Peptides against a protein of PDB entry 3EFO. Designs and how they scored, part 33

Target 1, 262 residues: chain A of PDB entry 3EFO
Amino acid sequence: SQLADLYKSCETDALINFFAKSAFKAVLHQPLKVIREILVNQTAHMLACYRKNCASPSAASQLILPDSMKVLPVYMNCLLKNCVLLSRPEISTDERAYQRQLVMTMGVADSQLFFYPQLLPIHTLDVKSTMLPAAVRCSESRLSEEGIFLLANGLHMFLWLGVSSPPELIQGIFNVPSFAHINTDMTLLPEVGNPYSQQLRMIMGIIQQKRPYSMKLTIVKQREQPEMVFRQFLVEDKGLYGGSSYVDFLCCVHKEICQLLN

## One batch from the design tools (peptide; aimed at target 1 Y50 L63)

Design b2_p11_8_s2 (made by RFdiffusion4, then SolubleMPNN; from b2_p11_8, 4 letters changed)
Fold by OpenDDE base, seed 2:
Structure b2_p11_8_s2 (fold): chain B 262 residues (1-262), chain A 11 residues (1-11)
Amino acid sequence: as target 1 above (262 residues)
Amino acid sequence: TSHVSIDMSSL
């Protein structure tokens, strides 16, 4: 059917870009609550329509997503959790205005990365491989105290160090003997010159390449104060300012779909 | 059409 073909051709990244820009334009003349409701409603309606018209019958307990939109909910949740769409006194008007303007000028690739960061397990790097490490889901559940992770969203770059990060990797990256010796005020990695360091720098360079903004690097030690900022980019987790976890949002969307189809 | 099914009862 024409509708089925439409869903097959759907590009979630383009949709999110569209929804983001539409929503961020709407904040100038619509209440935030209404905007959020519209976004959820649109998501639910699209998915309900698919389930009704394009999908084979499934149990009511199942959330059915077309392959082309399998990550729509997670991105939509990220959009909903963005400071531009949150009315919290802790979020400055300037910050909302800044991020709004940024997103309004972003292309599809930029907004995709912006809303859902890359989280790379750096501790798994194979210096003999030219391949980038596979990104993991942006959740605390994917972190490890023994791990080192690089997070990037096109604007910020974080190097997160677990409290039990391997000393050999710490030495390789920072040229210091231990976790405790890492200077978190550092905004640039030292040029240690070993293959691991070089590979990490290369990866960072690749991530930075073709991005419109130079990403600020923040070194983050687990359980130190700056980690709180880092954790806000773990977008599948519950947000600090009232945003839902991905799981919670899935439940919300599922409920809405069921209501539409009843 | 291929789709992803998430069992919401498991969440």
Scores: peptide ipSAE 0.477, ipTM 0.931, DockQ to the pose 0.946
OpenDDE base, seeds 1, 3, 4, 5: peptide ipSAE 0.453, 0.452, 0.455, 0.452; ipTM 0.925, 0.927, 0.926, 0.927

Design b2_p11_8_s3 (made by RFdiffusion4, then SolubleMPNN; from b2_p11_8, 4 letters changed)
Fold by OpenDDE base, seed 2:
Structure b2_p11_8_s3 (fold): chain B 262 residues (1-262), chain A 11 residues (1-11)
Amino acid sequence: as target 1 above (262 residues)
Amino acid sequence: TSHVLIDMSSL
């Protein structure tokens, strides 16, 4: 059917870019609550339409996502949790204006990375491999106290270090003997020159490649105050300002779909 | 049509 073909051809990254720009434009003349409701409603309607017209019958307890939209809900939730769409006094008008303008000018690839960061487990790096480590989901559940993770969203780059990060890796990256000796005020990694340092720098270079903005590096130690800022980029978790987790959002969308179809 | 099924009862 024409509808089935439409869903097959749909690109989630393009949709999110469109929804983001539409919502951020609407902020100028519509209440934030209304905008959020529209976004959820549109998501539910698209998925309800697919369930009704394109999907094989399934149990009502199941959420059905077309392959082309398998990540639509997570990105939509990220959009809904963006500071531009949140009515929190902790978020300055200037910050909302800044992020609004940034997204309004972003291409599809840039907005995708902006809303859902790349999180790389660099502690698993094989220094003999030229392959980048596979990205993990942006959730605290994917972090490890023994791990070191690189997060990038096109604007910021974070190097997160677990409290039990291997001393050999710490020495390899920072040329210091232990976690306690890492200076988190630094914005550049030292040029230690060992294979691990070189590999990490290469990865950072690849991530920076083709990005329109130079990403500032922030070094984050687990359980230190700056980790709170880092956790805001773990977008599948609950947001600091009352945003839903990905799981909670899925439940919300599923409920709305059921209401539309029953 | 290819799709992903998520069991919402398990969440």
Scores: peptide ipSAE 0.377, ipTM 0.909, DockQ to the pose 0.951
OpenDDE base, seeds 1, 3, 4, 5: peptide ipSAE 0.372, 0.363, 0.367, 0.363; ipTM 0.909, 0.906, 0.907, 0.906

Design b2_p11_8_s4 (made by RFdiffusion4, then SolubleMPNN; from b2_p11_8, 4 letters changed)
Fold by OpenDDE base, seed 1:
Structure b2_p11_8_s4 (fold): chain B 262 residues (1-262), chain A 11 residues (1-11)
Amino acid sequence: as target 1 above (262 residues)
Amino acid sequence: TSHVLIDMSKL
């Protein structure tokens, strides 16, 4: 069917870029509540239409996502949780204006990375491989106290270290004997010169390639105060300012779809 | 048509 072909041709990253720019334009003329409702409704309507017209029958308890939109809900939740669309007094007008302008100029690839960061388990690096480690989902549940993770969203880069991260890796990256000796005020990794350090630097370079902005590096130790800033980029978790977790959002969308189809 | 199924009863 023509409709089935439409869903097959759909690119979630392009949709999110479009929805983000549309919403961020609308904030100048419409209440934030209305904009958020429209975004949720659009998501629910697209998925309800697919379920009704394109998908094989399944139990009502099942959420059906076309392959082209398998990550639509998570990106939509990230958009909804962006400071531009949040009506929290803790978020300054300047911050909203800044992020609004940034997104309004972003291409599809840039907005994709901006809304859903790459989170890479660098403690698993094979120094003999030129391949990037497989990204993990942006949730605290994917972190490990024994791990070291690199997070990048096109604007910021974070190197997160678990409290029990391997001393040998710490030595390899920072040339210090332990976790406690790591200086979190540094914005550049030292030139240690060992294979692991070189591989990490190469990965960071690859991530930085073709990005319009130079990402500032922030070193983050688990359980230290600056970790709170890092945790805001774990976009699948519950937001600091009342945004839903991904799971909660899925439930919300599913409920809305059921209401549309009943 | 290829799609992903999520069992919402398990969430």
Scores: peptide ipSAE 0.432, ipTM 0.925, DockQ to the pose 0.946
OpenDDE base, seeds 2, 3, 4, 5: peptide ipSAE 0.417, 0.413, 0.407, 0.403; ipTM 0.920, 0.920, 0.918, 0.918

## One batch from the design tools (peptide; aimed at target 1 L65)

Design b2_p12_3 (made by RFdiffusion4)
Pose (drawn by RFdiffusion4):
Structure b2_p12_3 (pose): chain A 259 residues (1-239, 243-262), chain P 12 residues (1-12)
Amino acid sequence: SQLADLYKSCETDALINFFAKSAFKAVLHQPLKVIREILVNQTAHMLACYRKNCASPSAASQLILPDSMKVLPVYMNCLLKNCVLLSRPEISTDERAYQRQLVMTMGVADSQLFFYPQLLPIHTLDVKSTMLPAAVRCSESRLSEEGIFLLANGLHMFLWLGVSSPPELIQGIFNVPSFAHINTDMTLLPEVGNPYSQQLRMIMGIIQQKRPYSMKLTIVKQREQPEMVFRQFLVEDKGGSSYVDFLCCVHKEICQLLN
Amino acid sequence: SLTSVPNPVPEF
């Protein structure tokens, strides 16, 4: 009968999986704007209830989120930015209908990765003694002109290359000497390489391991290339609203529920 | 300014 126990026991990934499927089913029944509104308001409602009933007294300039829901807003914003709940500019209806379908079948492990892609820094990789590098936030702010990154959501895998990308690596991987020497349209498996091209292929394997669909590899050269597509998967950035924007929005309506 | 508690940024 205590609300504190309800919140202390929640799982964001499980909640995100439900909201996503619930919203994606509703796309065939209600205006998308209506669906998005329900999602945002339910999010503000859950947090406002915690604030007025469980949270110890705190200043109004603060937004209080339970530990069980620490990353719930970030993921909810990812859902709202997803092309299924978004619109016309680019992204075919065939792409939307397809992604809407893929999510309807997903387990928790799949939806977690689908809505928050895994961004791995590759240029800072520890040679032959690896075990998959630490992940980095899904934002452009964590990309470096000197860096090479791996981004996966379970369906797509992007190998991102910065402009000042170390030629040493571009050689040990693409067998070519320089950055401007790579052609994106040749997105096939590169072998050779002794220390790196192997350590990279090792992590590309480990990533695919538990994943049902074999991912489509897409190489992205930084500055004005196909990168436009890649930017979509940096879900923390604005690309809908940014993570911070959404957080700013939820607080407003939480306050509107004046308590 | 708005302060969130806890900070809902994912940690790695």

Design b2_p12_3_s1 (made by RFdiffusion4, then SolubleMPNN; from b2_p12_3, 5 letters changed)
Fold by OpenDDE base, seed 2:
Order: structure tokens, then sequence, then C-alpha cells
Structure b2_p12_3_s1 (fold): chain B 262 residues (1-262), chain A 12 residues (1-12)
């Protein structure tokens, strides 16, 4: 059907860009609560329409999403958890304004990365491979105390180190003997010159490619205070300032779809 | 609860 074809042609990244800009424009004239409700409702209605008109027959209790929009909910949740749409006193007006301006000028690719960061397990790097490590889902559950992860959202780059990260990798990256010796105040990795360091720098370079802004690097040690900031970029998790986890949001959307269809 | 949670992990 024509409608089915429409869903096939739909690109989630474009939708998120649109929704983000629309919402961020709306904040100037509408209450945040209303904007959030609209976003959720729009998401549910779009997916409900697919379920009703395009999806194969299935139990009403099953969440059926078009392939092109399977990841729409997670991005929408990320949008909803953005500081621009959160009414929290902990978030300064300046921060909201800054984030709003950034997103309002972002292209589709930029907003995609911004709302759902790349999280790479760099402790698994094969120095002989030219391939980037496979990204993992942006959740604390995907981190490991033994791991080292690089997170990038187009604006920020974080190098997260588990408390039990391998000393040899720490030495390779930072030229220090242990986790405790890592200086988290640095914003640039030292040019150690070994294959692992070079590989990591290559990966960072690839990630930086085609991004309009140079991403500032922040070194984050597990269990140190700055990790709290890093965790805010684990977008599938429950937000610090009242945002839902991906799972919870997906359930919410599912319930709303069911309500629309039944 | 949902039986399947779509994996939103970006691909390179």
Amino acid sequence: as target 1 above (262 residues)
Amino acid sequence: SLTVIPDPTPQF
C-alpha cells in the first residue's frame, strides 16, 4: 500500500531531526509538559497507524514497529530527556539556550549522533584491524569495570576507564603505570606512539570526521565524580533529571499505542 | 513488559 511504502521510506534520523527542531521551537511559546505530551502522542499515533494499517496480523499486546522506525522510540526518548525539554531547576537557562541553539542548526546526521552517541569498547581493539570496534548500546549495563570505552556524540568525546581496566592498555594510551595515575584533567591523549595508541587516535579521528565541531575529549574514571556527567550520555538508562529509560519509554509508547487501537 | 527491544546501536 501507499502507506506501507511511506513507512518504508521513512528515516528515523530525519524524523528525530524534525521533531527536535519543532519541539525546540515550540518551547518558546508552549509549556514543556505540553510539548513532551505532543511528542509522545505523535510517536504513538505514527506507530499505531502502522500497526493498524500496515502490520501483519498479530496479538494486540505485541509491539509491532516498521523496520524504518524501530529505533524511533529510543531517539524520541533521548529528545524528551534533553535539557531543553526538561523543567528542572538544576538546568540553567544558559545551558538550555545553548543546547537549543546547537540542535536548531544540526543536520540529520549530526542530530542522530547527538541524541544517540557512539559507545565503542576500545579495550577490544585489534591493532592489526582497520575496522572500528562494534558500538555497544548506550547503557551502563554495557560497560565493564575491566573495559575502556569511547563515547562520542558529535560535541563531546569521553574516554571512560573502568576501575579494573588493563594496566597495559593504560600504559599504552596514557603512558602511566596504572589507573590511579591517569590525569583526568587532560583534554588530549599523549602521543605515545605505540600501535594501540595510534589505533585509538585513528578511531578518534574517524569519529571526528564529518563533524562540524571539534569534540572535546574528557577522560573519565569509573567511580569518580565526573562519571556522573558521562552517565548522562548513556541515553538508554534512566535520566538523572526525571527522564525514563529506553525500556520504560518503549513500554509507555506501547501502552499508548494499545490505547489508540483498542 | 516488551518481548523485543529494538537495538538502536549505530552501525559503522
Scores: peptide ipSAE 0.212, ipTM 0.787, DockQ to the pose 0.322
OpenDDE base, seeds 1, 3, 4, 5: peptide ipSAE 0.019, 0.115, 0.023, 0.047; ipTM 0.595, 0.710, 0.630, 0.667; seed 3 fails the geometry check

Design b2_p12_3_s2 (made by RFdiffusion4, then SolubleMPNN; from b2_p12_3 with S4V N7D V9F)
Fold by OpenDDE base, seed 5:
Structure b2_p12_3_s2 (fold): chain B 262 residues (1-262), chain A 12 residues (1-12)
Amino acid sequence: as target 1 above (262 residues)
Amino acid sequence: SLTVVPDPFPEF
């Protein structure tokens, strides 16, 4: 059907870019609550239409997504959780204005990365490989106290270190003997010169490539106060400022779809 | 419980 073909042609990254720019433009003239409701409704309507007209028969307890939109909900949730749309008092007006303007000028690829960061387990690096490590989902549940993770969203880069991160890796990256000796005030990694350090720097370079902005590096130790900032980029988790976890959002969308189809 | 199809937890 024509509708089925439409869904096949949909690209999540393009949709998110469209929704983001539309919503961020609307912020100037519409209440945030209304904008959020519109986004949820649009999402639910699209998916309800798919279920009704395109999807194979399935149990009502299932949320059916077209393949081209299988990750739309997670990105949509990230959009809804952005400071521009949440506008909690804990977030300054300047920050909201800044991010709004940033997104309004972002291309499809940039907005995709902006809303859903890349989180890389660099403690698993193969120094002999030129390939990037496989990204993990942006959730605290995917972190490990023994791990070291690099997070990037096109604007910020975080190097997160677990409290039990391997001393060998700490030595390799920072040339210090232990976790406690890492200086989190640094914004650049030292040029240690060993293969691991070189590989990490290479990865950081690759991530920085084709990005319109230079990403500021923040080194974050687990359980230290600055980790709270880092956690805000774990977008699948419950938001600090009232945003839903991805799982909760899926449930919300499902309920909305069911209501539309009844 | 809610089941999402396809798996909404792809590798990125």
Scores: peptide ipSAE 0.294, ipTM 0.846, DockQ to the pose 0.773
OpenDDE base, seeds 1, 2, 3, 4: peptide ipSAE 0.042, 0.018, 0.016, 0.023; ipTM 0.614, 0.560, 0.578, 0.590; seeds 2, 4 fail the geometry check

Design b2_p12_3_s3 (made by RFdiffusion4, then SolubleMPNN; from b2_p12_3 with S4F N7D)
Fold by OpenDDE base, seed 5:
Structure b2_p12_3_s3 (fold): chain B 262 residues (1-262), chain A 12 residues (1-12)
Amino acid sequence: as target 1 above (262 residues)
Amino acid sequence: SLTFVPDPVPEF
């Protein structure tokens, strides 16, 4: 059908960019509550339409998404959790204004990374490979105390270290003997010169290559205070300022879809 | 209730 073809041609990244810019423009003239409701409604209506007209028969408990939109909900949740749309008192007006202007000028590729960061398990690096490690979902549940993770959203880059990070990797990256010796005030990785360090630097370079802004590097130790900032970029988790986890949001969308289909 | 959660990491 024509509708099915439309969904096949739908690009989630473009939709998110459109929704983001539309919403961020609307904040100047409409209440945030209304904007959020519109975004949720639009999402639900789109998915409900697919469910009704395009999807194969399935149980009502199943959330059926078109392949082209399978990640729409998670990105939509990220958009809804952005400080521009949450506008909690804990977030300054300046920060909201700043992020609003940033997104208004972002292309499709930039906005997708901005809303859903890339989280890479660099403790699993194969120093002989030129490929980036497979990204993991942006959730604390995917972190490991024994792991080291690189997070990037096009504006910020975080190197997160678990409390039990392998000393060998710490030595490889920082040239220090232990986790305790890592200086988190560092904004640049030392040039240690070993293959692991070189590989990490290469990966960071690749991530930076296609971004219009130079990403500030922040080194984060697990359980230290700055980790709180890092955790805000774990966008699938429950937001610090009232945003839903992805799971909770998905349940919400599912309920709304069911209501629309009744 | 909901029985499906997309598993893959969002990538374009």
Scores: peptide ipSAE 0.024, ipTM 0.667, DockQ to the pose 0.399
OpenDDE base, seeds 1, 2, 3, 4: peptide ipSAE 0.023, 0.023, 0.022, 0.022; ipTM 0.665, 0.611, 0.658, 0.613

Design b2_p12_3_s4 (made by RFdiffusion4, then SolubleMPNN; from b2_p12_3 with S4A N7D)
Fold by OpenDDE base, seed 5:
Structure b2_p12_3_s4 (fold): chain B 262 residues (1-262), chain A 12 residues (1-12)
Amino acid sequence: as target 1 above (262 residues)
Amino acid sequence: SLTAVPDPVPEF
């Protein structure tokens, strides 16, 4: 059917870019609550249409997503949780204005990375590989006290270190003997010169490629105060200033879809 | 049941 073909041709990244720019334009003349409701309704409507007209027979209670929009809910949730769309006094007007303007100028690829960061387990690096490690879901549940993770969203880059991160990796990256010796005030990694350091620098370079802005590096130690900022980029978790976890949002969308189909 | 995004995170 034409509808099935439409869903096959849909690109979630393009949709998110469209929704983001539309919503961020709308904030100038509509209440945030209304904008959020529209986004949720649009998401539910599209998915309900697929469920009704395109999906194969399945359990009525099952949330069925087309492959082309499989990640639409998670990205939509990220959009909804962006400071521009949150009516929270903790978020400054300047920050909202800044991020609004940024997104309004972003292309599809930039907005994709902006709303859903790339989170890489660099403690698993193969120094002989030229490929990036496989990204993990942006959730605290995917972190490990023994791990080291690199997070990038096109604007910021974080190097998160677990409290029990391997001393050999710490030595390899920072040329210091232990976690306690890491200076988190640095914004550049030292040129240690070993294969692991070189590989990490290469990965950081690849991530920086084709990004319009130079990402500032922030080194974050687990359980230290700056980790709170880092955790805000774990977009699948419940936000500090509001917004649903991905799981909760899926439940919300599913309920809305069911209502539309009844 | 809910459909979860498979691991690892899909790329567009």
Scores: peptide ipSAE 0.024, ipTM 0.648, DockQ to the pose 0.261
OpenDDE base, seeds 1, 2, 3, 4: peptide ipSAE 0.021, 0.020, 0.021, 0.020; ipTM 0.603, 0.622, 0.622, 0.589

Design b2_p12_4 (made by RFdiffusion4)
Pose (drawn by RFdiffusion4):
Structure b2_p12_4 (pose): chain A 259 residues (1-239, 243-262), chain P 12 residues (1-12)
Amino acid sequence: SQLADLYKSCETDALINFFAKSAFKAVLHQPLKVIREILVNQTAHMLACYRKNCASPSAASQLILPDSMKVLPVYMNCLLKNCVLLSRPEISTDERAYQRQLVMTMGVADSQLFFYPQLLPIHTLDVKSTMLPAAVRCSESRLSEEGIFLLANGLHMFLWLGVSSPPELIQGIFNVPSFAHINTDMTLLPEVGNPYSQQLRMIMGIIQQKRPYSMKLTIVKQREQPEMVFRQFLVEDKGGSSYVDFLCCVHKEICQLLN
Amino acid sequence: SVLEQLMELLEE
């Protein structure tokens, strides 16, 4: 009967999986604007209820989120930015219908990765003694012109290359000497390489391991290349609203529920 | 379940 126990026991990934499927089923029944509004308001409502009933007294300038829901807003914003609940500019209906379908079948492990891609820094890789590098936030702010990154959501795998990308790596991986020497349209498996091209292929394998679909590798050269598509998977950035924007929005309506 | 209880709370 206590609300504190309800919240202390929640799982964001499980909640996100439900909201996603619930919203994706509703796409075939209601205006998308109506669906997104329900999602945002339900999110503000869950948090407002916690604020007026469980949270110890705190200043109005603060937005209080339970531990169980620390990253719920970030993921909810990712759902709202997803092309299934978005619109016309680019992204075919065939692409929307397809993604809408893929999510309807997903388990928790799949939906967590699908809505928050895994961004791995590759240029800072520890050689032959690895075990998959620590993940980095899904934002351009964590990319470096000197860096090479791996981004995966379970369906796509992007190998991102910065402009001042170390030629030492571009050689040990693409067997070519320089950055401008790589052609994106040749997105096939590169072998050779003794320390790195192996350590990279090692992590590309481990990533695919538990994943049902074999991911489509897409190489991205930084500055003005295909990168436009890649930017979509940096879900923390604006690309809908940014993570911070959404957080700013939820607080407004949580306050509107004046308490 | 926790989800059902949360949904009931949201309806209220």

Design b2_p12_4_s1 (made by RFdiffusion4, then SolubleMPNN; from b2_p12_4, 5 letters changed)
Fold by OpenDDE base, seed 5:
Structure b2_p12_4_s1 (fold): chain B 262 residues (1-262), chain A 12 residues (1-12)
Amino acid sequence: as target 1 above (262 residues)
Amino acid sequence: SVLDKLLELLKQ
């Protein structure tokens, strides 16, 4: 059917870009609450339509997403959790204006990365491989106290270190003997020169490629105060300023879809 | 792309 073909051709990244720019434009004329509601409704309606007209027979209780839109909910939740759309007094007008302007000029690839960061397990690096490690989902549940993770969203880059991260990796990256010796005020990694350091630099370079802005590097130690900032980029988790976790959002969308199909 | 990688993760 024409509708089925439409869903097959749908690009989630393009949709998110469209929704983001549309919403951020609407901020100038509509209340934030209304904008958020519209986004949720649009998401639910699109998915409900698919469920009704395109999905294979299944239990009514199951949430069925088209492959092309499988990640739409998670991206939509990220959009909804952006400071531009949050009505929180803790967020300054200047910050809202800044973020709004940034997104309004972003292409599809930029907005995709902006709303859902890339989180890479650096501690699993194969120094002999030229490939990036497989990204993990942006949630604290995917972190490990023994791990080292690189997060990038096109504007910021974070190197997160678990409290029990391997000393050999710390030595390899920072040329210091232990976690406690890492200077988090550094915005550049030292030129240690070993294969691991070189590989990490290469990865960072690849991530920086084709991005319009130079990403600032922030080194984050687990359980230190700056980690709180880092956690805000774990977009699948519950947000500090009232944003829903992905799981909770998905449940919400599912309920709304069910209501639409009743 | 990030989307492609995410899609693969969600399939697992």
Scores: peptide ipSAE 0.020, ipTM 0.535, DockQ to the pose 0.034
OpenDDE base, seeds 1, 2, 3, 4: peptide ipSAE 0.020, 0.007, 0.008, 0.005; ipTM 0.485, 0.482, 0.478, 0.373; seed 1 fails the geometry check

Design b2_p12_4_s2 (made by RFdiffusion4, then SolubleMPNN; from b2_p12_4 with Q5K M7E E11K)
Fold by OpenDDE base, seed 3:
Structure b2_p12_4_s2 (fold): chain B 262 residues (1-262), chain A 12 residues (1-12)
Amino acid sequence: as target 1 above (262 residues)
Amino acid sequence: SVLEKLEELLKE
């Protein structure tokens, strides 16, 4: 059907950009609660409409999403969990204003990366390959104590180190003998000069390309206090200042869809 | 529609 074709042609990244800007503009005139409710409700309605008109008959208990919208719920949840849409005393007015202005000026690609960061398992790097490692889902469940991960959202860059990170990689990246010797106050990687270090730098360079802002590097050790800041960028997990995990959000949306289709 | 609801919010 024509409607089915429309849904298939939708670009989730463009939608999230639109939703974000619309919501952030509405914040100036509407209560946050109302904005959040509308976003959730409209998301459910949109997906329910697809199921009703485009999907093959299936059990009501199954959530059916078009391929082009497979990631819409996760992006929407990220938007809903953004500080601009949260009324928490822990978040300053200045921070809300700052992020609001940032997003209002972001293009589609920028907002996509902002709301859903890239999380790269750099411990798996093949120094002989020019390909970037495949990104993993932004959740703690995807991290490994033996791994090293690079996270970037267009504004910040984090290098996360597991407590059991390979000593050879630690040496290769930081030129120190062990995890304990890594200085987390540094904002630049040392010029070690070995192939692995060079490959990592190349990857960081690629990530920085086409980004309007220079991303500051933060080194994060697992189980240290600063890791809490890093965890806020694991957007599929439950947020510190509120908001659902992606799984919980999916359940919520699914429930609403079922109600609409009953 | 989603767009209409969002636009309505923007107008108020």
Scores: peptide ipSAE 0.022, ipTM 0.589, DockQ to the pose 0.116
OpenDDE base, seeds 1, 2, 4, 5: peptide ipSAE 0.020, 0.021, 0.021, 0.017; ipTM 0.577, 0.574, 0.581, 0.549; seeds 1, 2, 4 fail the geometry check

Design b2_p12_4_s3 (made by RFdiffusion4, then SolubleMPNN; from b2_p12_4, 5 letters changed)
Fold by OpenDDE base, seed 5:
Structure b2_p12_4_s3 (fold): chain B 262 residues (1-262), chain A 12 residues (1-12)
Amino acid sequence: as target 1 above (262 residues)
Amino acid sequence: SVLDKLLELLKS
């Protein structure tokens, strides 16, 4: 059907870019509450329409998403949790204005990465591979105290180190003997010169090359104060300022879809 | 994870 073809032609990255720019434009003339409601409504209606008219027969309780929109909810949740739309008193007007302007100028690829960061398990690096490690979901549940993770959203880059990170990797990256010796004030990794360090630097370079802006590197130790900032980029988790976890949001969307289909 | 379980339930 024509409708099915339409859904097939849609791309999540393009959709989120559209929704983001539309919402951020609307901020100038509409209450944030209304904008958020519209976004949720649009998401639910789009998915409900697909479920009703395009999806294969299945149980009514089953959440069926088109392939092109299979990750739309997670991105939509990220958009809804952006400071521009949250309007929490803890967020400055300047920050809202800044991020609004940034997104308004972003292309499809940039906005996708901005709303859902890339989180890479660096501790699993194969120094012989030229491929980037497979990204993991942006949630604390995917972190490990024994792990080292690189997070990038096109504007910021974080190197997160678990409290039990392998000393060998710490030595490889920082040329220090232990976790305690890592200097988190540094914004550049040292050129240690071993294969692991070189591989990490290469990965960081590849990530940076794809983005128009230079990403500042922040080194974060687990359980230290700066980790709180890092955690805000774990976008599938519950937000500090009241944003829903992806799990909660997905449940909400599912319920709303079911209501629309009744 | 909880999310994985949820997704499994929703897609089953």
Scores: peptide ipSAE 0.017, ipTM 0.549, DockQ to the pose 0.027
OpenDDE base, seeds 1, 2, 3, 4: peptide ipSAE 0.007, 0.021, 0.008, 0.005; ipTM 0.469, 0.517, 0.493, 0.366; seed 2 fails the geometry check

